# Peptides against a protein of PDB entry 4ASU: the designs that were tried, part 172

Target 1, 270 residues: chain A of PDB entry 4ASU
Amino acid sequence: ATLKDITRRLKSIKNIQKITKSMKMVAAAKYARAERELKPARVYGVGSLALYEKADIKTPEDKKKHLIIGVSSDRGLCGAIHSSVAKQMKSEAANLAAAGKEVKIIGVGDKIRSILHRTHSDQFLVTFKEVGRRPPTFGDASVIALELLNSGYEFDEGSIIFNRFRSVISYKTEEKPIFSLDTISSAESMSIYDDIDADVLRNYQEYSLANIIYYSLKESTTSEQSARMTAMDNASKNASEMIDKLTLTFNRTRQAVITKELIEIISGAA
Target 2, 83 residues: chain B of PDB entry 4ASU
Amino acid sequence: FTFASPTQVFFNSANVRQVDVPTQTGAFGILAAHVPTLQVLRPGLVVVHAEDGTTSKYFVSSGSVTVNADSSVQLLAEEAVTL

## One batch from the design tools (peptide; made by RFdiffusion4, then SolubleMPNN)

Design b2_p19_5_s2 (from b2_p19_5, 12 letters changed)
Fold by OpenDDE base, seed 2:
Structure b2_p19_5_s2 (fold): chain B 270 residues (1-270), chain C 83 residues (1-83), chain A 19 residues (1-19)
Amino acid sequence: as target 1 above (270 residues)
Amino acid sequence: as target 2 above (83 residues)
Amino acid sequence: REEEKREAMEKFQQAIADA
């Protein structure tokens, strides 16, 4: 490579490093906010799931319609955040299909669709876009819940798959159950909840879905921002290493050019 | 007893004497041995009676309340403020 | 030619010192 080529590459990588450092700072700010907002959201979301855990709601084996909700975002450059969710969605879909279940998919965030559309296009009901630009609100979750309930797909049971935040360096893809109104109303374990009006139960279920979706969005957002921060840090480090290597190459090449010029002068070939 | 909104936690697994909640069918008091039930909140006043005799008041917009067989209670409001 | 050689040697020495 010529000195000019190396210089051009150095300039390019230095620019990339500046961009990745900037993106790291942006991700760090978003992470700090997300982590702060996740604390109450987790209590809220876990509280909403308590009924399903305590009531041990079971779906009868004859019920075949299953809904998978994958929760992620539209934004890239966050490591394995999207692929992790998609992988678990694929696994769950395959397991359910093998069990003779009908599977439909809802994607929260365009990245899920991007990964799964080719192989699972017929199973997609809807994909929610414009996720990840702003922190998710309860209103956003309510919209998703409403669209789910109005989708016309009468699922019996479902799974919401999202990345749960553990730490700044760790997340885990998790699955939580969702149940249809019919499944909840017909569950034997719900018999202990006496005199529940059908309208009350319907409204309760709507809140439950919105709550769980909101929770999943908050977990996902925090995990994503943390992962992006880490990814940008790694990219910045890699750029730094490459700059160092290219700088050494530049220096060696410069010396070689000078040596060649000296030889040409000495030999009179110039 | 857990009482939270999406953005704020008021009680997390706390022991309380009584919680008065506004529901669509009317206000009712949740006592320690209340039967399991599911209710939906209407806009109104939540009153938490602590074991020490202190009373805290909150305004809630909407949400749900769950009373489980194990006497655990989850009060989940869409919006809530301390009064 | 001697001056060019001298300048080249100085550049070479500087390049060696900078590495």
Scores: peptide ipSAE 0.000, ipTM 0.825, DockQ to the pose 0.004
Fold by OpenDDE base, seed 3:
Structure b2_p19_5_s2 (fold): chain B 270 residues (1-270), chain C 83 residues (1-83), chain A 19 residues (1-19)
Amino acid sequence: as target 1 above (270 residues)
Amino acid sequence: as target 2 above (83 residues)
Amino acid sequence: REEEKREAMEKFQQAIADA
């Protein structure tokens, strides 16, 4: 490689390093906010899931319609955040298909679609874009919930798949159940909840769905920002190492050029 | 007893004496060992009576309340403010 | 905002170091 080539590459990598450092800082700020906002969201979301855990809602085996909601974002450069969700979605879809279930998919964030569009395009009901630029709000979750409920797909059971935040260095892809109104209404375990008005139950389920989606978005966002910080840190370190290597190469090449020039001068061959 | 909004937690697994909630069906009082029920909140006043005798008032916009068989209660408001 | 970013980054680095 010529000195010019090395210099060009050095400049490019230095620029990349600047970008990755900047992105790391941005991700750090977003992470700090996301973590703060996750605390109440987790209480809220876990509270909403408490019914399903305590009531042990089961879907009859003869019911075949299943919904998978994958939660991620539109933004890349966050390690395995999107691929982890997509992998679990694929696995779940395959398992359900093998069990004779009909599977439909909702993608929250464009990255889900990007990963799954070739293999699962026919199963997608809707993909929500513009996820990840701003922290998710309950309003956003409500919109998603409403769209799902209005999709016309009468699912019996569903799964929401998202990355649960564990720590700044750890997340876990998890699944939480979603149940249709009919499934809940018909569940034997719900018999202890007597005399619930049908309209009340419908409204309750709408809130529950929105609550779970909101919770998943908050978990996902926090996980994503944390993963992005790590990814950008790694990228910055890798860039630094490459800069060091190229700098050494540059110095060696420069010395070789100088030596060659000196030899040419001394030999009179120039 | 858990009382939270998406953005704020007021009570987290707390023991309370009574919670008065604005429901659409008119069932407003949740006592200890209340029968399991699901309700939807209407905009209105939530009053929490703590075991220590303190009473706290909140305004809620909408949401849900769940009373489980184990006497756990989840009051989940879309928006809530302390009064 | 910059100070918050710095603090968050420091906490992040510390968390990585402690893991």
Scores: peptide ipSAE 0.024, ipTM 0.867, DockQ to the pose 0.016
Fold by OpenDDE base, seed 4:
Structure b2_p19_5_s2 (fold): chain B 270 residues (1-270), chain C 83 residues (1-83), chain A 19 residues (1-19)
Amino acid sequence: as target 1 above (270 residues)
Amino acid sequence: as target 2 above (83 residues)
Amino acid sequence: REEEKREAMEKFQQAIADA
């Protein structure tokens, strides 16, 4: 490589490093906010899931329609965030199919579609785009919930798959159940609850779905920002190492060029 | 007793004496050992009676309330503010 | 915002170091 080539490459990598450092800082700020907002969201979301846990809602085996909701975002450069969700979705879909279930998929965030479209295109109902530019709101979750309910797919049971935030350095892909109104209303375990009006139960379920989606979005966002910080930090470090190596190469090459020129001058071959 | 909105937690697994909630079917009081039920909130006043005798008032928009068999209660409001 | 970013980054770095 010529000195010019090395210099150009150095400049390019330095610019990339600047970008990754900047992105790291942006991700850090977003993470801090996300983590703060996750605290109440978790209480809220876990509270919504409490019914399903306490009532031990079960879907009859004869019910075959299963909905998988994968939660991520549109934004890349966050390590394995999207691939982890997609992997879990694939696994779940395969398991359900093996059990004789019909599986449909909803993607929250365009990255899920990007990963799964080729292999699971026929199973996709809808993909929600424009996720991840701003912190998710309950309104966003409500819109998603409404769209799901209006999709025309009458699922019996579903799985919402998302990355649960553990710490700044750790997340875990998890699955939480979602149930159709019919499944909840017909569940034997619900018999302990007083006679609930059908309209009340419907509305309750709508809130429940929105709540769970909101929760999943908050967990996902926090996990994503944390992962992005890590990814950008790693990228910055890698760039730094490459800069050091190239700088060394540059110096060696420069010396070689100088030496060659001197030899040419001395030998009269110039 | 858990009372939260998406953005704020008011009570987290707290012991309370009574919670008055506005539901679509009417306001009702949740006391200890209340029968399990699911309700949807209407806009209105939530009154929490703590064991120490203190009373707190909140305005809630929409949401849900769950009373479980184990006497746990989840009051989840879309929006809630302290009054 | 810049200060918040810096603080968050510092916390992040500390968390990484502690891990």
Scores: peptide ipSAE 0.031, ipTM 0.878, DockQ to the pose 0.017
Fold by OpenDDE base, seed 1:
Parts: sequence; C-alpha cells; structure tokens
Structure b2_p19_5_s2 (fold): chain B 270 residues (1-270), chain C 83 residues (1-83), chain A 19 residues (1-19)
Amino acid sequence: as target 1 above (270 residues)
Amino acid sequence: as target 2 above (83 residues)
Amino acid sequence: REEEKREAMEKFQQAIADA
C-alpha cells in the first residue's frame, strides 16, 4: 500500500470513529431516559400479567390458531437486538407448526419484517413501522392493540416476544402469553371470578393487551438503547486500534521510502 | 395492593384496609378478603384507606382493577393524579 | 437534519459492512 492509500484509510477510519462516538452519546442519553421510564412501566406491565399467572389460563389442545408478536424497532446499529427476537420467533413458529398449530406473525418495528420476510412472509398479518424514533407511549400501544383486535384474526392464544432489560450490558429475549377473549371467557379457572359481565371482560381484555404491549415496548426500547451504546463504544475502540496499527504502518512505510531515495541518490540511479 | 399508571407507581404490593374505586358498574369498595373480580374503571375518584387510618385520594381516567383469590389487588389506571 | 442523520447512518452501516 502506498503512503497515499494509508493516509486515505486513516482519514476514513477517523471519521467513522467520530460518528460512532457521537452516536454513543446520543444512545446514552436515550438510554438514561428509557431506564427511568421503564421503572413504573415494569410495575404496570407486570401487574397486568398477574391475572394470567394466577388464573393459570390454559388453551385447549384442539385450538390451533397461535399469534406471535415480535417487538423491536426500525433502527439498526444495536448489536443482536433484532436478530435475538427474530431467532426466538423462528424457533417458536417452528415448534408450533410441528405441533400442528396455525401460526400468524405481527412485527412491531420494520427490522423484524426485514429479517423474516423471505422465510415467513405468508405468516405475517401486519408490520407496525415508525417504531423507535421516539419513546413509546401508552397511546402507541393502544393503537397496536386496537388494530390487532380489529384485524378479524381469531387467534386462540399468542406469544409476545421482546428483549427484557437486565442491565446496561445485558438483556434477555423473553416470551409472555397473550390470550383471546374467548379463551379467557371459557377458561375454567375464571369461574372463581364472580359476576363478570361480558362487556366488562371485553373491555378488560383490551386494556390488558394494551398494557402488555406497552410494557414490552418499554423493555425493548431500554434494551435497544443500551445495546446501541455498547455497540458504538466497541466500534469506537476498534477504530482506535485500527488507527494505531495503520499509523505504525505509515511510519514504517515512510522510512522505507526515505531509505530507498537515499540509496538511489548514493548509487547515482536518479 | 398495587396501584400504578404507565408513568407512575402509587402503591406497590402494599397492605391497605380498603380501596374505593369508580367502576363502570358503580362505586365499588374493595375490602380485605373480597371475592375475586375483574372490573373496568370509569373516570372518577379512587380512595385508599391505609391501615393506619390515613386516607389518600386520587383521580383516575380509565383502566382496570383485578381482585384475585389470594386477596391481591391490581389497580391499573391509564392516567392517575394525586388529589 | 433527519435526512442527514439517515444518510450518515446508511453510510456508517455500509462502512461497517465493508470493514
């Protein structure tokens, strides 16, 4: 490589390093906000899931329709955030298909569609785009819930798959159950709940779905911002190492050129 | 007893004497060992009676309330403010 | 500004893919 080539490469890598450092700072700010907002959201979301855990709602084996909701975003450069969710979605879909279930998929965020479109395009009901630019609100979750409920797809049970935030350096892809109104209303375990009007139960289920979606979005957002911050930090460090290596190469190459020129002068081969 | 909105937690697994909630079917008082039920909130006043005799008032917009067989209660409001 | 950020991100993704 010529001195000119090395210099060009050095300049390019230095520019990349500046960009990655800037992106790290932006991700850090968004992470800090997301983490603060996750605290109450987690209490709220876990509270909504408490019924399903305590009632031990079971879906009859003869019921075949299963919905998978994958939660991520539209934005890249966040490590394995999207691929982790997609991997678990694929695994779940394969397991359910092997069990003779009908599987449909909803993607929250365009990245899920991008990863799964070739292999699972026929299973997608809808993809929600424009996710991840702004922090998710309860209103956003309500819109998603409403669209699902009005889609006309009569699922029996479902799974929502998202990244749960553990720490700034750790997330875990998890699954939570979703149940249809019919499944809840027909569950034997619900018999202990006295005098529940059908309209009340329907409205309750709408809130429950919105609550769970909201919770998943908040967990996903916090995980994503943290992962992006880490990814950008790693990229910045890698760029730094490459700059150091290329700088050494540049210095060695420069010395070799000088030596060659001196030899040519001394030998008279100008 | 858990009482929360998406953005704020008011009670987290607390012991309370009584909670009065505005439901679509009417005003409902949740006492200790209340029968399991599911209700939807209407806009209105929530009153929490603590074991020490203190009373706290809240306004809620909408949401849900769950009373479980184990006497745990989840009050989840879309929006809530302390009064 | 958002378009510039998008372009920068696309260029960045391409640069990472090429490195």
Scores: peptide ipSAE 0.010, ipTM 0.842, DockQ to the pose 0.016

Design b2_p19_5_s3 (from b2_p19_5, 10 letters changed)
Fold by OpenDDE base, seed 3:
Structure b2_p19_5_s3 (fold): chain B 270 residues (1-270), chain C 83 residues (1-83), chain A 19 residues (1-19)
Amino acid sequence: as target 1 above (270 residues)
Amino acid sequence: as target 2 above (83 residues)
Amino acid sequence: REEELRRAREEFQAAIAAA
């Protein structure tokens, strides 16, 4: 490589490093906020899931319609955040198909669609875009819930797949159940709740869905920002190492050029 | 007893004497060992009676309340403020 | 639901203001 080529590459990598450092700082700020906002959201979301855990709602085997909601975002450069969700979605879809279930997919965030569109295009009902620029709100979750409920797809049960935040260095892709109104109303374990008005139950399920979606969004966002911060840190370190290597190469190449020029001068060949 | 909004936690697995909630079907008091039920909140006053005799009041917008067979209660309001 | 939520918020705010 010529000195010019090395210099150009050095400049490029230095610029990348600057960008990755800036992105790291932005991700760090977003992470700090997301982590703070996750604390109440987790209590809220786990509280909403308590019924399903305690009631142990089972879907009859003859019911075949299953919905998978994958929760991610529109933004990349966050390590395996999107691929982990997509991988679990694929696995779940394959398992359900093998069990003779009909599977439909909702993607929260454009990255899910980007990964799964080629293989699962026919299974997609809707993809929600513009996810991840702003912290998710309960309003956002409510919109998603409402659109799902109005989609006309009469699922029996479903799963929401998202990255649960563990720590700044760890997340885990998890699945939580979603149940249709019919499934919840017909569940034997719900008999202890028999005095519930049908309209009340419907409204309750709407809130439940919104709550679960909101919770998943908050977990996903926190995980994503943490992962992005880590990814940008790693990218910055890698860039630094590459800069060091290229600088050494530059120095060696420069010395070689100087030596060559000196030889040419001394030999009179110049 | 858990009482939370998406953005704030008021009670997390706390023991309380009674919680009065505004529901669409009417206000009711949740006592210890209340029968399992699901209700939807209407805008109104929530009153939490602590075991120590203290009473806390909250305004809530909408949401849900769950009373489980194990006497656990989840009060989940979309918006809530302390009075 | 969105309209219901809006109404609920309005009622909530009105209740706070009256309180």
Scores: peptide ipSAE 0.031, ipTM 0.878, DockQ to the pose 0.076
Fold by OpenDDE base, seed 2:
Structure b2_p19_5_s3 (fold): chain B 270 residues (1-270), chain C 83 residues (1-83), chain A 19 residues (1-19)
Amino acid sequence: as target 1 above (270 residues)
Amino acid sequence: as target 2 above (83 residues)
Amino acid sequence: REEELRRAREEFQAAIAAA
């Protein structure tokens, strides 16, 4: 490689490093906010799941319609965040299909569609885009919930799959149950809840779904920003190492050029 | 007793004497060992009666309340503010 | 956002009709 080639590469990598450092700082700021906002959201979301855990709602085996909601975002450069969710979605879909269930898929965030659309196009109902540019709000979750409930697709049970935040360096892909209104209303374990008006139960279920979606979005966002921060840090380090390597190569090549020029001068060879 | 909004936690697994909630079917008080029920909140006043006799008031916009068989209560408001 | 929601609804309805 000529000195010119090495210099060009050095300049390119230095620019990449600047970009990755900037992205790291942006991700760090978004992470810090997301983590703060996750604290109450987790209490809220876990609270919304308490009924399903305590009531032990079971879906009869003869019920075949299963909905999978994968929660991610539109944004890349965050390590295995999207692929982790997609992997679990694939696994769940395969298991359900093997059990004779009808599986439909909803993607929250365009990256889910990008990964799964070719292999699962027939199972996809809808993909919600414009996820990840701003922190998710309860309004956003409500829109998703309403769209799902008004879609006309009647599912018996479902699964929401998302990355739960553990720490700045760790997340875990998890699944939480979603139940249809009919499944909840017909569940034997719900018999202890007396005098529940059908309209009340419907409204309750709407809130429950929105709550769970909101929770999943907050967990996902925090995990994603943390992972992006780490990914950008790693990219910056890799760029630094490459800069060091190329700088050494540049110095060696420069010395070789100087030596060659000196020899040419001394030898009189033009 | 858990009382939270998406953005704020007011009570987290706390023991309280009574919680008065505004529901679409009417306001009711949740006492110890209340029968399991599900309700949807209407805009209104939530009053939490602590075991020490103190009362706290909150305004809520909407949401849900769950009373479970184990006497756990989840009050989840879309928006809530301390009064 | 409204346009995207509209498109999403249309896609959803199409998917349901195909199922």
Scores: peptide ipSAE 0.007, ipTM 0.837, DockQ to the pose 0.056
Fold by OpenDDE base, seed 1:
Structure b2_p19_5_s3 (fold): chain B 270 residues (1-270), chain C 83 residues (1-83), chain A 19 residues (1-19)
Amino acid sequence: as target 1 above (270 residues)
Amino acid sequence: as target 2 above (83 residues)
Amino acid sequence: REEELRRAREEFQAAIAAA
C-alpha cells in the first residue's frame, strides 16, 4: 500500500470512529431513560402476570391454535438483540409445529419481519412498524393489543418473546404466556374466583394483554439501548486499534521510502 | 398488596388492612383474606387503609384489580394520582 | 376499548379537576 492509500484509510476509519462514538452517546442517553422507566413498568407488568402464575392456567392438548408475538424494533446496530428474539421464535414455532399446533406470528418491529420473511412469511398475521424511534407508551401497547384481538385469529394460547433486561451488559430472551378469553374462562383453576361476570372477564383480559405487551416493550427497549451502547463502544475500540495499526504501517512505509531514496542518491542511480 | 400504574408504583408487596376500589360493578372494600375475584376499574377514588391506621387516597382512571387465593392483591391502573 | 379508554381518561380528568 502507498502512503496515500494508508492516509485515505486512516481518514475513513477516523470518521467511522466519530460516528460510532456519537451513536454510543445517543444510545447511552436513551438507555438511561429506558432503565428509569422500566422500574415501574416491571412492577406493573409482573403484577399483570401474577394471575396466570398463581392460577396455573393450562391449555388443553386438543387446542391447536398458537400465537407467537416477537418483540423488538425497527432499529439496527444493536448486536444480537433481533437475532436472539428471532432465533427463539423459530425454535418455538418448530416445536409447536412438531406438536401438531397451528402457529401464527405477530412481529413488533420491522426487524423481526426482515429476519423471518423468507422462512415464515405465511405465518405472519401482522407486523407493527415504526417501533424504537421513541419510547413505547401504554397507548402503543393498547393499539397492538387491540389489533391482535380484532385480527380474527382465534388463538387458544400464545407466547410473547422479548429480551428481558438484566444489566447494561446482559439481557435474556424470555417467553411469557398469553391466553385467549375462552382458555381463561374454561380453566378449572379459575373456579375459585367468585362470580366473575363475562363482560368483566373480557375487559380484564384486554387489559392483561395490553399490560403484558407494554411490559415486553419496556424490557425490549432497555435491552436494545444497552446492547447498542455496547456495540458502538466495541466498534469505536476496534476503530482505534485499526488506526494504531495503520499509523505504524504508515511510519514504517515512510521510513522505507526515505531509505530507498537515500540508496538511490548514494548509488548514483537517480 | 401491589398498586401501580405503568409509570409509578404506589405499593409494592405491602401489607394493608383494607383497600376500597371503584369497579364497574360497584365500589367494594378488599379486606384481609377476601375471596378471590377479578374486577375492572372505573374512574374513581381508591382508599388504602394501612395497618398503622394511615389512610391514603388516590384517583384512578381504568385498569384491573385481582384478589388471589393467597390473599395477594394487584391493583393496576392505567393512570393514577395521589390525592 | 379505545372509546372506553377515552371515556375513562375524560372521567378521570374531570374527577381530578373537581377535587
Scores: peptide ipSAE 0.025, ipTM 0.857, DockQ to the pose 0.075
Fold by OpenDDE base, seed 4:
Structure b2_p19_5_s3 (fold): chain B 270 residues (1-270), chain C 83 residues (1-83), chain A 19 residues (1-19)
Amino acid sequence: as target 1 above (270 residues)
Amino acid sequence: as target 2 above (83 residues)
Amino acid sequence: REEELRRAREEFQAAIAAA
């Protein structure tokens, strides 16, 4: 490689390093906010799931329609965040198909579509875009919930798949159940609850769905920002190492060029 | 007893004497060993009566309340503010 | 956003109708 080539490469890598460092800082700030906002969101979301856990809602085996909601974002450069969700979605879809269930897929965030749309085009219903630019709000979750409920697609049971935040260095892809109104209303385990008005139950379920989606978005966002921060840090370190290596190569090459030029001058081969 | 909004937690697995909640079907008091029920909140006042005799008031918007068989209660409001 | 929601809804409905 010529000195010029090395110099160009050095400049390029240095620029990349600057970008990755900047992105790391941005991700760190977003992570800190996301983590703070996750605390109440988790209590809220887990509270919403408490019914399903305590009532042990089961879908009859004859009910075959299953909805998978994958939660991620539109934004890349966050390690395995999207692929982890997609992997779990694929696994779940395969398991459900093997059980003779009909599977439909919804992606929250464009990255889910990017990964699964082609291979699961027949199962893919809709993708919600514009996820991840701003912190998710309950309003955002409500919009998603409303769109799902108004879609006209009838499902019996569903799975919401998202990355649960564990720590700055760890997340876990998890699945939480969602149930249709019909499934909840017909569940034997619900018999312990007083006679619930159908309208009340409908409204309750609407809130539950929105709550769970909101929770999943908050978990996902926190996980994503943390993962991005880590990814950008790693990229910055890798760039640093490459810069060091190229700098050494540059220095050696420069010396060789100078030496060659001097020899040419001295030898009169010029 | 858990009482939270998406952005704030007021009670997390706390023991309380009574919680008065505004529901679409009417306000009711949740006491110890209340029968399991599901309700939807209407805008109104939540009153939490602590075991120590203190009373806290909150304004809530929409949301849900769940009373489980194990006497756990989840009060989840879309919006809630302390009064 | 409204347009995106509309499109998403349309896509969703189309997918349902195709399923």
Scores: peptide ipSAE 0.006, ipTM 0.837, DockQ to the pose 0.055

